# Ledger of designs, part 47: peptides against a protein of PDB entry 1LOE

Target 1, 181 residues: chain A of PDB entry 1LOE
Amino acid sequence: TETTSFSITKFGPDQQNLIFQGDGYTTKERLTLTKAVRNTVGRALYSSPIHIWDSKTGNVANFVTSFTFVIDAPNSYNVADGFTFFIAPVDTKPQTGGGYLGVFNSKDYDKTSQTVAVEFDTFYNTAWDPSNGDRHIGIDVNSIKSINTKSWKLQNGKEANVVIAFNAATNVLTVSLTYPN
Target 2, 181 residues: chain A of PDB entry 1LOE as posed
Amino acid sequence: TETTSFSITKFGPDQQNLIFQGDGYTTKERLTLTKAVRNTVGRALYSSPIHIWDSKTGNVANFVTSFTFVIDAPNSYNVADGFTFFIAPVDTKPQTGGGYLGVFNSKDYDKTSQTVAVEFDTFYNTAWDPSNGDRHIGIDVNSIKSINTKSWALQNGKEANVVIAFNAATNVLTVSLTYPN

## One batch from the design tools (peptide; made by RFdiffusion4, then SolubleMPNN)

Design b2_p30_5_s1
Fold by OpenDDE base, seed 3:
Structure b2_p30_5_s1 (fold): chain B 181 residues (1-181), chain A 30 residues (1-30)
Amino acid sequence: as target 1 above (181 residues)
Amino acid sequence: DGYKRIGFSATSTANTAYEVVSVSFSSVLS
């Protein structure tokens, strides 16, 4: 059995187990993916690669992640693109185009991206987002166009607690988001 | 091959801050 585990409760200025990309950085003990500015993309990767698939056995890893995030839009009527937790090739790089959340680059399914993301999408992109226009949680497999979505009510400036779990036996990814108060 | 990196990403084309307060992760490959 091969396990990988890490926890970061306070993000330091020299967080050596993270790879910062784009404008991502740490401040005030938080990981700031983007500041409240326009035209920015920020990412952070856990520095150690995760062994998620065993070519010898065909087994896929089970995983669970929990995190707390904050979306803070100074103008609550003008909220930007969104935020993701993602799993990508080890050499993954930030992608352009705001609606792609820094992770994807097409709404077309592209198996070569080898990327899975859980999006917390705060901006309606008519070309691929659910037609109801709601902010939503989405599961994205090799495309920004989610394979499944659920409407989500953003609480601007509030801490959201997320749990994402993947059960390899059932091939089911579950996402839970709660606001404590 | 069977290795990936995990992470967080955000984009802001309008003034919006995206921050992670804390994170934990665990994977088990049998």
Scores: peptide ipSAE 0.826, ipTM 0.976, DockQ to the pose 0.931
Fold by OpenDDE base, seed 5:
Structure b2_p30_5_s1 (fold): chain B 181 residues (1-181), chain A 30 residues (1-30)
Amino acid sequence: as target 1 above (181 residues)
Amino acid sequence: DGYKRIGFSATSTANTAYEVVSVSFSSVLS
């Protein structure tokens, strides 16, 4: 059995177990993926590769992640573009910005991406987002066009608590988001 | 080869800050 676990409750100025990409950095004990600026992409990876499946047995790992994130927009009516938790090849680099969230390059299924993301999408992109225009949580597999979505009401400036779990036996990914009072 | 990296990503085109306050992760491969 191979296990991987980590926890970061306060992000330090020299967080050695993270790989920072784009404009991502730490400040005030938080991981800042983007500052309140235009046309920026920020990412951070856990430094250790995670063994997701065993090529010998075909077994797939069970995993769970919990995190708290904050979106802070100066104008609640214009919040762009979004935030993701993602799983990607070990040599992953920032991808297309804007509506592609720095994780994907296409709305068409691209197996070579080998990337799964849970998006917290705050901006409506006509070409691929749900037509109701709602901010939403999406599950993205090798494409920015989600295989499943659920409307989500953003609370600007407030901490959102997220739990994402994958059960290999059932092949089910679950996502929960709450805004505690 | 069965290995991946996990992480967070965000983009801003509307002066929007995206931050992570805390994170925990665990995986078990039998």
Scores: peptide ipSAE 0.841, ipTM 0.979, DockQ to the pose 0.962
Fold by OpenDDE base, seed 1:
Structure b2_p30_5_s1 (fold): chain B 181 residues (1-181), chain A 30 residues (1-30)
Amino acid sequence: as target 1 above (181 residues)
Amino acid sequence: DGYKRIGFSATSTANTAYEVVSVSFSSVLS
């Protein structure tokens, strides 16, 4: 059995177990993926690779992650593209910005991406997002076009608590988001 | 090869900050 676990409750100015990409950095004990400026892409990877699949046995790992994030738009009527938790090849680099969230390059399924993401999408892209135009949580497999979505109401500037769990036996990924009062 | 990296990403074309306050992760491969 192979296990991997980590926890970061405060992000330091020189966080050694993260790989920062694009404009991502730490400040005030938080991981800042983007500042409130235009045309930025920010990412951060946990430095240690995760063994999630055994090619010899075919076994797939179970995993759970919990995190707290904040979206802060100075103008509530002008909220940017979105935020993701993602799983990608170990040598992953920032991908297309804007509506592709720095994780994908196409709305068409591309198996060579080898990337899964849970998106917290705050901007409606007519080419691939649900037609109701709602901000939403999406599960993305090798494409920015989600295989499943659920509407979500953004609370600007508030901490959101997220739990993502994957059950390998059932091949089911669950996502929950709450805003505690 | 069965190994991946996990992480966070955000993009902003409209003056929005995206921040992570805390994170925990656990995986078990049998």
Scores: peptide ipSAE 0.825, ipTM 0.977, DockQ to the pose 0.952
Fold by OpenDDE base, seed 2:
Structure b2_p30_5_s1 (fold): chain B 181 residues (1-181), chain A 30 residues (1-30)
Amino acid sequence: as target 1 above (181 residues)
Amino acid sequence: DGYKRIGFSATSTANTAYEVVSVSFSSVLS
């Protein structure tokens, strides 16, 4: 059995176990993926690769992640593209910006992406997002077009608590988001 | 080969800050 665990409760300026990409950086003990500026892509990876699939046995890891994020739009009527938790090839680099969230390059299924993401999508992209136009949580597999979505009401500037769990036996990914009182 | 990296990403074509306050992760591969 192989286990991997990590926790970061305060993001330091020299956070050695993160790989910062694009405009991502740490400040005030937080991981800032983007500042409140236009045309930016920010990412951060946990530096250690995670063994999530055993090529010999075919076994897939169970995992749970919990995180707290904040979306702060100075103009609540003009909220940018979105935020993702993702799992990608070890050499992953920032991908297409804007509605592709820096994680994908296509709305078409592309197995070569080898990327799974949970998106917290704050901007409606007509070409692939749910037609109701709601901000939403989406599960993305090798495409920015989610395989499943759930409407979500952004609380601007508030901390959102997320739990993502994957059960390998059932092949089910569960996502929960709450705004604590 | 079974190894991946996990991370966070955000994009902004408008004035919006995306921040992570804390994170924990645990995986078990049998």
Scores: peptide ipSAE 0.821, ipTM 0.976, DockQ to the pose 0.942

Design b2_p30_5_s2
Fold by OpenDDE base, seed 2:
Structure b2_p30_5_s2 (fold): chain B 181 residues (1-181), chain A 30 residues (1-30)
Amino acid sequence: as target 1 above (181 residues)
Amino acid sequence: DGKKVIGFSATSTANTAYSIVSFSFSSVLS
């Protein structure tokens, strides 16, 4: 059995267990993926790769992740694309296409991307988002077009608690989001 | 080999800041 666990309660200026990409950085003990500016992409990767599956046995890891996020939109009627927690190949690089959240580059399913993401999508992209136009949580497998979505009401500037769990035996990914305060 | 990286990513085509306050992860591979 191989286990991996870590916890980051505060993000320091020299957070050595993170790899920052694009405009991602740390300020005031938070990981800031993007500033409140236009045309920016920011990412941060945990510096150590996670053994998600065993290529010899085919076994897949169970995992749980928990994080707290804040979205600050100075204009609540003009909120940007969104963010994602994602799992990707070790050589993953930021993607610049609008609406792809820095992770994907197509709405078409591409198994070669080998990327799974949970999106917290705050902007309606007509080409792939649910037609109701709601801000939503989405589960993205090899495409920005989610395999499943659920409407979610953004609370601007408030902390949201997220838990994502994957059960390998059932092949089920669960996502919960709460605004506790 | 079954190794992947995990992380966060955001894009902003409008003035919006996305930030992570805390982050924990645990995995078990049998």
Scores: peptide ipSAE 0.838, ipTM 0.979, DockQ to the pose 0.914
Fold by OpenDDE base, seed 4:
Structure b2_p30_5_s2 (fold): chain B 181 residues (1-181), chain A 30 residues (1-30)
Amino acid sequence: as target 1 above (181 residues)
Amino acid sequence: DGKKVIGFSATSTANTAYSIVSFSFSSVLS
């Protein structure tokens, strides 16, 4: 059995277990993926790779991740694209910006991406997002076009608690989001 | 070998800050 576990309760100015990409950085004890400016892509990777699949046995890991996020939009009627929690190849680099959230390059399924993401999408892209136009949580597999979505109401400037769990036996990924305050 | 990296990514084409306050992860590969 191989296990991986970590917990970051606050992000320091020299957070050595993160790899920052694009404009991602830490400030005020938070991981800031993007500042409140235009045309920004920011990412941060946990510095140690996770063994999520055993190529010898074919076994897939069970995992749980929890995080708290805040979205600060100076204009609540002009909110940007969104963010993701994602799982990608170890050599991953920032991908297409805007509606592709820096993680994908296509709305078409691309197996070469080898990327799974849970998106917290705050901007409606007519080409691939749910037609109701709601901000939403999405499960993305090798495409920015989600395989499943759920509407979600953004609370500007409030902390949201997220839990993402994957059960390898059932091949089910669950996502929960709550605003405790 | 089955190793991946995990992380966060955000984009902003409008003035919006995306930040993570805390982050934990646990995996078990049998």
Scores: peptide ipSAE 0.822, ipTM 0.977, DockQ to the pose 0.941
Fold by OpenDDE base, seed 5:
Structure b2_p30_5_s2 (fold): chain B 181 residues (1-181), chain A 30 residues (1-30)
Amino acid sequence: as target 1 above (181 residues)
Amino acid sequence: DGKKVIGFSATSTANTAYSIVSFSFSSVLS
């Protein structure tokens, strides 16, 4: 059995177990993916790769992740574009910005991406987002066009708690989001 | 080899700040 487990309750100025990409950095004990500026992409990776699949047995890992996020939008009517928790190849680099969230490059399924993401999408992109125009949580597999979505109401500046769990036996990914305060 | 990296990614085109306050992860591969 191979187990990986960690917990970061405060992000330090020299967080050794994170790899920062783009404009991502830590400040005031938070991981700041983007500042309140335009045309920026920010990412952070856990520094140790996770063994998700065993080539010898064919087994796939079970995992659970929990995180708290905050979105600060100076203009609550214009919030763009979103963020993801994602799983990607070890050599992953920032991808297309804007509506692609720095993770994908196409709305078409591209198996070479080898990327799964849970998106928290705050901006409606006509070409691929749900037609109701709602801000939403989405599950993305090798495409920015989600395989499943659920509407979500942003509370600007408030902490949201997220739990994502994957059960390998059932191949089910579960996402929960709550605003406790 | 079955290894992946995990992380977060955000984009801002409308002066929007995305931040993570806390983060935990656990995986078990049998």
Scores: peptide ipSAE 0.845, ipTM 0.980, DockQ to the pose 0.951
Fold by OpenDDE base, seed 3:
Structure b2_p30_5_s2 (fold): chain B 181 residues (1-181), chain A 30 residues (1-30)
Amino acid sequence: as target 1 above (181 residues)
Amino acid sequence: DGKKVIGFSATSTANTAYSIVSFSFSSVLS
């Protein structure tokens, strides 16, 4: 059995177990993916790759991740694209296409991307987002076009608690989001 | 290889800050 676990309760200025990409950085003990500026992409990767799949046995790892996020939109009527928690190949690089959340580059399914993301999408992209226009949580498999979505109400500036769990036996990814207050 | 990286990614076409306050992860591969 191979296990990997870590917990980061505060993000320091020299957070050595993160690899920052784009404009991602730490400030005020938080991981800031983007500042409140336009046309920016920011990412952070855990510095150690995770063994997700065993090629010999075919086994897939069970995993759970928990994180707390804050979205700060100075203008609540003008909220940007969103963010993801994602799992990608080790050589993953930031993608600059707007609406693709720095992870994808097409709405078309591309198995070669080998990328799974849980998106917290705060901007309606007509070409691929649910037609109701709601901000939403989405599960993205090799495409920015989610295989499943659920409407979610953003509380601007408030901490949201997320738990993402993957059960390999059932091949089910679950996502929960709560605002504690 | 069955190894992947995990992380967070955001884009901001408007003035919006996306921040992570805390982050934990656990995986078990049998």
Scores: peptide ipSAE 0.836, ipTM 0.979, DockQ to the pose 0.918

Design b2_p30_5_s3
Fold by OpenDDE base, seed 1:
Structure b2_p30_5_s3 (fold): chain B 181 residues (1-181), chain A 30 residues (1-30)
Amino acid sequence: as target 1 above (181 residues)
Amino acid sequence: DGKKRIGFSATSTANTAYSIVSVSFSSVLS
């Protein structure tokens, strides 16, 4: 059995178990993916690779992640495209910005991406997002065009709690989001 | 080879900032 586990309750100024990419950084004990500036991408990776699939046996890992996020967007008419929790090749680098969230490069399925993401999408991109125009949670497999979505309401400046779990036996990924209080 | 890295990614505007307050992760491969 191979296991990987980590927890970060406060992000330090020298967080050695993270790889920062683009404009991602830590401040005031939080991980700031992006500041309120135009046209940037910010990312952070856990430094240790995770063995999620055994090529010899075909076994796939079960995993669970929990995190708390805050989106600061005081102007509801000028909100960026969103953020993701993602799983990608070990040598992953920032990809296309804007609506591709720094994770993908196409709305068409591209197996060479080898990337799965849970998006918290805060901007309606006509070319691939659900036609109702709602902000949404999406599950993205090798494409920014989600295989499944669910509407979600952004609460500016408030902490949201997320749980993402993958059951290898059923091949089901579950996502929950709550705003406490 | 079945190894991946996990992380967070976001884009930005002059209005929007994205932050992570805390995170935990656990995986088990049998």
Scores: peptide ipSAE 0.788, ipTM 0.969, DockQ to the pose 0.884
Fold by OpenDDE base, seed 3:
Structure b2_p30_5_s3 (fold): chain B 181 residues (1-181), chain A 30 residues (1-30)
Amino acid sequence: as target 1 above (181 residues)
Amino acid sequence: DGKKRIGFSATSTANTAYSIVSVSFSSVLS
């Protein structure tokens, strides 16, 4: 059995177990993916690769991640694209195009991307987002066009608690989001 | 290879800050 685990409760200025990409950095003990500025992409990767799949046995890892996020939009009527928790090839690099959340580059399914993301999408992109226009949580497999979505109400400036769990036996990814207050 | 990296990513084409306060991760490959 191979296990990997980590926990970061306070993000330090020299967080050695993270790889920062784009404009991602730490400030005030938080991981700041983007500042409240326009046209920015920010990412952070856990430095150690995660063994997700065993080619010899065909086994896929079970995993769970919990995190707390805050979205701060100075203008609540002008909220940007969104963010993701994602799993990608070890050499993954930031992607351009705001609606792609720095992870994907097309709405077309591309198996070669080998990328899975849970998006917390705060901007409606007509070309691929649910037609109701709601901010939403989405599960993205090799495409920014989610295979499943659920509407979610953003509480600007409030901490949200997320749990993402993958059950390899059932091939089911579950996502929960709560605002504790 | 069956190894991947996990992380967070955000884009902001408007003035919006996306921040992670804390994170925990655990995986088990049998």
Scores: peptide ipSAE 0.836, ipTM 0.978, DockQ to the pose 0.928
Fold by OpenDDE base, seed 2:
Structure b2_p30_5_s3 (fold): chain B 181 residues (1-181), chain A 30 residues (1-30)
Amino acid sequence: as target 1 above (181 residues)
Amino acid sequence: DGKKRIGFSATSTANTAYSIVSVSFSSVLS
């Protein structure tokens, strides 16, 4: 059995176990993926690769992640694209294009991307998002077009708690989001 | 080989800040 775990409760300026990409950085003990500016992409990766599946046995890892995020939109009627928690190849690089959240580059399913993301999508993209136009949580497998979505009401500037768990035996990914305060 | 990196990513085409306050992760591969 191989286990991997880490926690970061305060993000320091020299957070050595993170790889910062694009405009991602740390300020005031938080990981800031983007500032409240236009046309920016920001990412951060945990520096150590995670052994998600065993190529010899085919076994897939169970995992759970918990995080707290804040979205700050100075204009609540003009909220940007969104963010993701994602799992990608070790050499993953930021992707460009509005609405792709820095992770994907197409709405078409592309198995070669080998990327799974849970999106917290705050902007309606007509080409791939649910037609109701709601802000939503989505599960993205090799495409920005989610395989499943659920409407979610953004509380601007408030801390949201997220738990994402994957059960390999059932092949089920669960996501929960709460605003505890 | 089954190794991946995990992380967070955001894009902002409007003025919006996305930040992570804390994170924990655990995986078990049998």
Scores: peptide ipSAE 0.836, ipTM 0.978, DockQ to the pose 0.924
Fold by OpenDDE base, seed 5:
Structure b2_p30_5_s3 (fold): chain B 181 residues (1-181), chain A 30 residues (1-30)
Amino acid sequence: as target 1 above (181 residues)
Amino acid sequence: DGKKRIGFSATSTANTAYSIVSVSFSSVLS
C-alpha cells in the first residue's frame, strides 16, 4: 500500500513542498495563484508525485482533498476566469490562459492531456460553458468542457470550504462546497 | 508509470485574486 498525505494550514514564504509556476506565490500565509491584475496565470503543484495508478495491479488510488479558497474581485461586476484543483502529468506546465484556466488547451476531448480538474468557473465562456451562464463547479476530463457542472454563487471575499473525494471502486468523484461564514 | 502531480491553477483576464487559505490531501493506493 502506498499512502501520500500532506497538510498546509499556513503557506510560508519559502514553502519547500510546492512548485510555483507562472505568477503563483505565497503571501500573508496564503497561496496566491493570481493577484488582482489582468492577463495573469498562476499555478502551484505539490512537489511530490502522487501514485494514482499501479501498472502492475491495475489498481487506482482513492483520495480526498480539502481546501479553503478566497476569490477577491475588487469590482464585483468584473470577475475573472476561475481556478481549478487539478491532477496532471508530473512534468505539467502552465497551459492556455483565460477561459482555459491555465490547465487545458481545447474544448475537444484530448486524451494526451492526461489531466483531470475540478473547476470553479467564475466567467461564462459561450463556446463551452453551460448555457444558463451561471458561475459553476465543473468536472473536467482532458477538456475545458466539463463532463458535469453545478451552479454556484460566488461570495466575493469570503472563505469557501471544498471537499473533493474520489472512490476508485465506484469511479465517482464527489465535490462539495460550503460558505460557513 | 501512473504518477501524477496535483495542484491549483488560476487565470485572471480581469482584476481578480484567487488564493488558497489551507489544503489537505490524502491518497491510498492498494
Scores: peptide ipSAE 0.831, ipTM 0.978, DockQ to the pose 0.944

Design b2_p30_5_s4
Fold by OpenDDE base, seed 2:
Parts: structure tokens; sequence; C-alpha cells
Structure b2_p30_5_s4 (fold): chain B 181 residues (1-181), chain A 30 residues (1-30)
């Protein structure tokens, strides 16, 4: 059995276990993916690769992740694209196109991307987002077009707690989001 | 080869800050 665990309760200026990409950085003990500016992409990866799949046995890891996020939109009626928690090839690089959340590059399913993301999508992209136009949580497999979505009400500037769990036996990914306050 | 990196990604085509306050992860591969 191979286990991997870590916890970051605050993000320091020299967070050595993160790889920062694009405009991602740490400030005020937070991981800031983007500042409240236009046309920015920011990412951060845990520095150590995670053994998700055993090529010899075919076994897939069970995992759980929890995080707290804050979305700060200076204009509540002008909220940007969104963010993801994602799992990608070790050499993953930021992608362009705002609606792709820095992770994907197409709405078409592309197994070669080998990327799974849980999106917290705060902007309606007509071409692929749920037609109701709601801000939503989505599960994205090799495409920005989610395989499943759930409407979610953004609380601007408030901390949201997220738990994502994957059960390899059932191949089910669960996502929970709560605003504790 | 079974290894992936995990993390966060955000884009802001409009003025919006996305930040992570805390982050934990645990995996078990049998």
Amino acid sequence: as target 1 above (181 residues)
Amino acid sequence: DGYKRIGFSATSTKNTAYSIVSFSFSSVLS
C-alpha cells in the first residue's frame, strides 16, 4: 500500500512544496491563483507527483482532498471565469482561454489530456456550460464540458469549504461545498 | 505511468481574485 498525505494550513512566501505557474503566488498566507485583474491565469501544483494509478496492477488510488477557497469579485455582477482543483500529467502547463480555466483547451473530449478537474465555475460560457446559466460545480474529464454539474451560489468574499473524494472501487467522485458562516 | 500532479488553476478575464486558504490531500493506492 502506497500512501500520500499532506496538509497546508497556511501558505507561506516560500512554499517549497508548491510549483507556481502563471500568475499564481502566495500572499497574506493564502495561495492566490489570480489577483482581481483582467486576463490572468494562475496555477499551483503540489510539487510531488501523486501515484494515482498502478500500471502493474491496474489499481487506482482512493483519495480525499479538502480545501478552503475564497472568491473576491470587486464587482459582484462581473465575476470572472472560475477555478479548479485538477489532476493532470506531471508536466502539465497552464492553458490559454479564460473559459478553459487554465486547464483545458477544448470542449471536445480528448483522452490524451489525461486531466480530471473539479471546476468551480463562476462564468457562463454558452458553448459548454449548463444552459441555465447558473454558477456551478462541475466534474470535468478530459474536457471543459463537464460530465456532471450542480448549481452553486457564490458567496463573494466568503470562505467555502470543499471536500472531494474519489472511490476507486465504484469509480465515483464526490464533491461537497459548504459555507460555514 | 500512473503519476499525476494535483493542484489548482484559475482564470480571470474579469476582475476576480481566486485564492486558496488551506489545502489537504490524502491518497491510498493498494
Scores: peptide ipSAE 0.844, ipTM 0.980, DockQ to the pose 0.931
Fold by OpenDDE base, seed 5:
Structure b2_p30_5_s4 (fold): chain B 181 residues (1-181), chain A 30 residues (1-30)
Amino acid sequence: as target 1 above (181 residues)
Amino acid sequence: DGYKRIGFSATSTKNTAYSIVSFSFSSVLS
């Protein structure tokens, strides 16, 4: 049995277990993926690779992740584009910006991407997002076009708690999001 | 080869700040 676990409760200026990409950095004890500016991409990866698949047995890992995020939009009517928690090849680099969230390059299924993401999408892209135009959580497999989505109400400037769990036996990924009172 | 990296990615085209306050992860491969 192989296990991996870590917890980061405060993001320091010398966060050695993160790889920062694009404009991502730490400030005021938070991981800042993007500042409130135009046309930027920011990412951060946990530095140690995660063993999620055993090539000898074909077994896939069970995992649970929890995180708290904040979205700060100076103009609550102009919020774009979103963020993801994602799992990608170890040498992953920032991908297309804007609606592709820095993680994907296509709305078409591309197995060479080898990337799974849970998106928290705050901007409606007509070409691939749910037609109701709602801000939403999505599960993305090798494409920015989600295989499943659920509407979510953004609370600007408030902390949201997220739990994502994957059960390998059932091949089910679950996502929960709450805004504590 | 069965290894991946995990993390976060965000984009801003409308002056929006995305930040993470805390982050934990655990995995078990049998």
Scores: peptide ipSAE 0.848, ipTM 0.980, DockQ to the pose 0.949
Fold by OpenDDE base, seed 1:
Formats: C-alpha cells, structure tokens, sequence
Structure b2_p30_5_s4 (fold): chain B 181 residues (1-181), chain A 30 residues (1-30)
C-alpha cells in the first residue's frame, strides 16, 4: 500500500513542498495564484509526485482533498476566468491561459493531455460552457469542455470550503462546495 | 505512468485574484 498525506494550513514564504509556476506565489500566508491584473496565469504544484495508478496491477488510488479558496474581484461585475484543482503529468507546465485556465489547450478531447481537473469557472465561454451562462463547477477530463457541471454562486471575497473525493471502486468523483459564513 | 502531480491553476484576464487559504490531501493506492 502506498499512501500520500499532507496538510497545509498556512502558506509560508519558503513553502518548500510547492512548485510555483507562472505568477503563482505566497503572500500573507495564502497561496496567490493570480493577482488582480490582466492576462496572468499562476499555478502551484505539490512538489512530491503522487502514485495515482499502478500500471502493473491496474489499481487506482482513492483520494480526498480539501481546500479553502477566495476569489477577489475588484469589480464584481467583471470577473475573470477561474481556477482549477488538477491532476497532471509530473512534468506539467502552464498551458493556455484565459478560458483554458492554464491547464488545457483544447475543447476537443485530447488523451495526450493526461490531465483531470475540477474547475471553478467564473467566466462564460460560449464555445464550451453550459448555455445557461452560470458560473459553475466542472469536471474536466483531457479537455476544457467539462463532462459534468453544476451551477454555483460566487460570493466575492468570501472563503469557500471544497471537498473532492474519488472512489476508485465506483469510479465516482464527488465535489462539494460550501460558504460557511 | 501512474505518477502525477496535483495542484492549482488560475487565469485572470479581467483583474481577479484567486487564492488558496488551506490545502490538504490524502491518497491510498492498494
């Protein structure tokens, strides 16, 4: 049995277990993926690779992740693209910006991406997002076009709690989001 | 192969800040 477990309650200036990419960095004990500036991409990876799948046995790991996020839009009527929690190849680098969230490059399924993401999408892209135009949570497999979505109401500047769990036996990924306050 | 990295990614084309306050993870591969 191989296990990985960690908890980061505060992000320090010398957070050695993170790999920062693009404009991502730590400030005021938070992981800041993007500042409120135009045309920026920011990412951060947990430094240790995680054994998600055993190529010999075919076994897939069960996992649970929890995180708290904040979205700060200086203009609440002009909110940017979004963010993801994602799982990607160990050598992953920032991908296309804007609506692709720095994780994907196409709305077409691309198996070579080898990337799964849970998106918290705050901007409506007519080419692939749900037609109702709602901000939404999406599950993305090798494409920015989600295989499933659910509408979500952004509370600007408020902390949101997220839990993502994957059950390998059932092949079900669950996502929950709450605003506790 | 079966190894991946996990993390967060955000993009901003309209002056929006995205931040993570806390982060925990646990996986078990049998």
Amino acid sequence: as target 1 above (181 residues)
Amino acid sequence: DGYKRIGFSATSTKNTAYSIVSFSFSSVLS
Scores: peptide ipSAE 0.832, ipTM 0.978, DockQ to the pose 0.931
Fold by OpenDDE base, seed 3:
Structure b2_p30_5_s4 (fold): chain B 181 residues (1-181), chain A 30 residues (1-30)
Amino acid sequence: as target 1 above (181 residues)
Amino acid sequence: DGYKRIGFSATSTKNTAYSIVSFSFSSVLS
């Protein structure tokens, strides 16, 4: 059995177990993916690769991740574009295009992406987002076009708690989001 | 390959800050 476990309760100025990409960095003990500026992309990867799949047995890992996020939009009516928790090839690099959240580059399914993301999408992109225009949580498999979505009410500046769990036996990914305050 | 990296990614085209306060992860591969 291979296990990987870590917990980061505070993000230090020299967080050695993270790989920062784009404009991502740490400030005030938080991981700041983006500042409230225009046309920026920021990412951070856990430095150690995770063994998700065993090619010999075909087994897939069970995993659970928990995180707390904050979205700060100086203009609550102008919020874009979103963020993801994602799983990608070890050599993954930031992608361009705001609507792609720095992870994908097409709404077309592309198995070569080998990327799964849970998006917290705060901007409506007509070409692929749910037609109701709601901010939403989405599960993205090799495409920015989610295979499943659920509307979510953003609370600007408030901490949200997220739990994402994957059950390999059922191939089900579950996402929960709560605002404790 | 069965190894992946996990993490977070955000974009801001309209002056929005996205930040992570805490982060934990656990995986078990049998």
Scores: peptide ipSAE 0.848, ipTM 0.980, DockQ to the pose 0.936

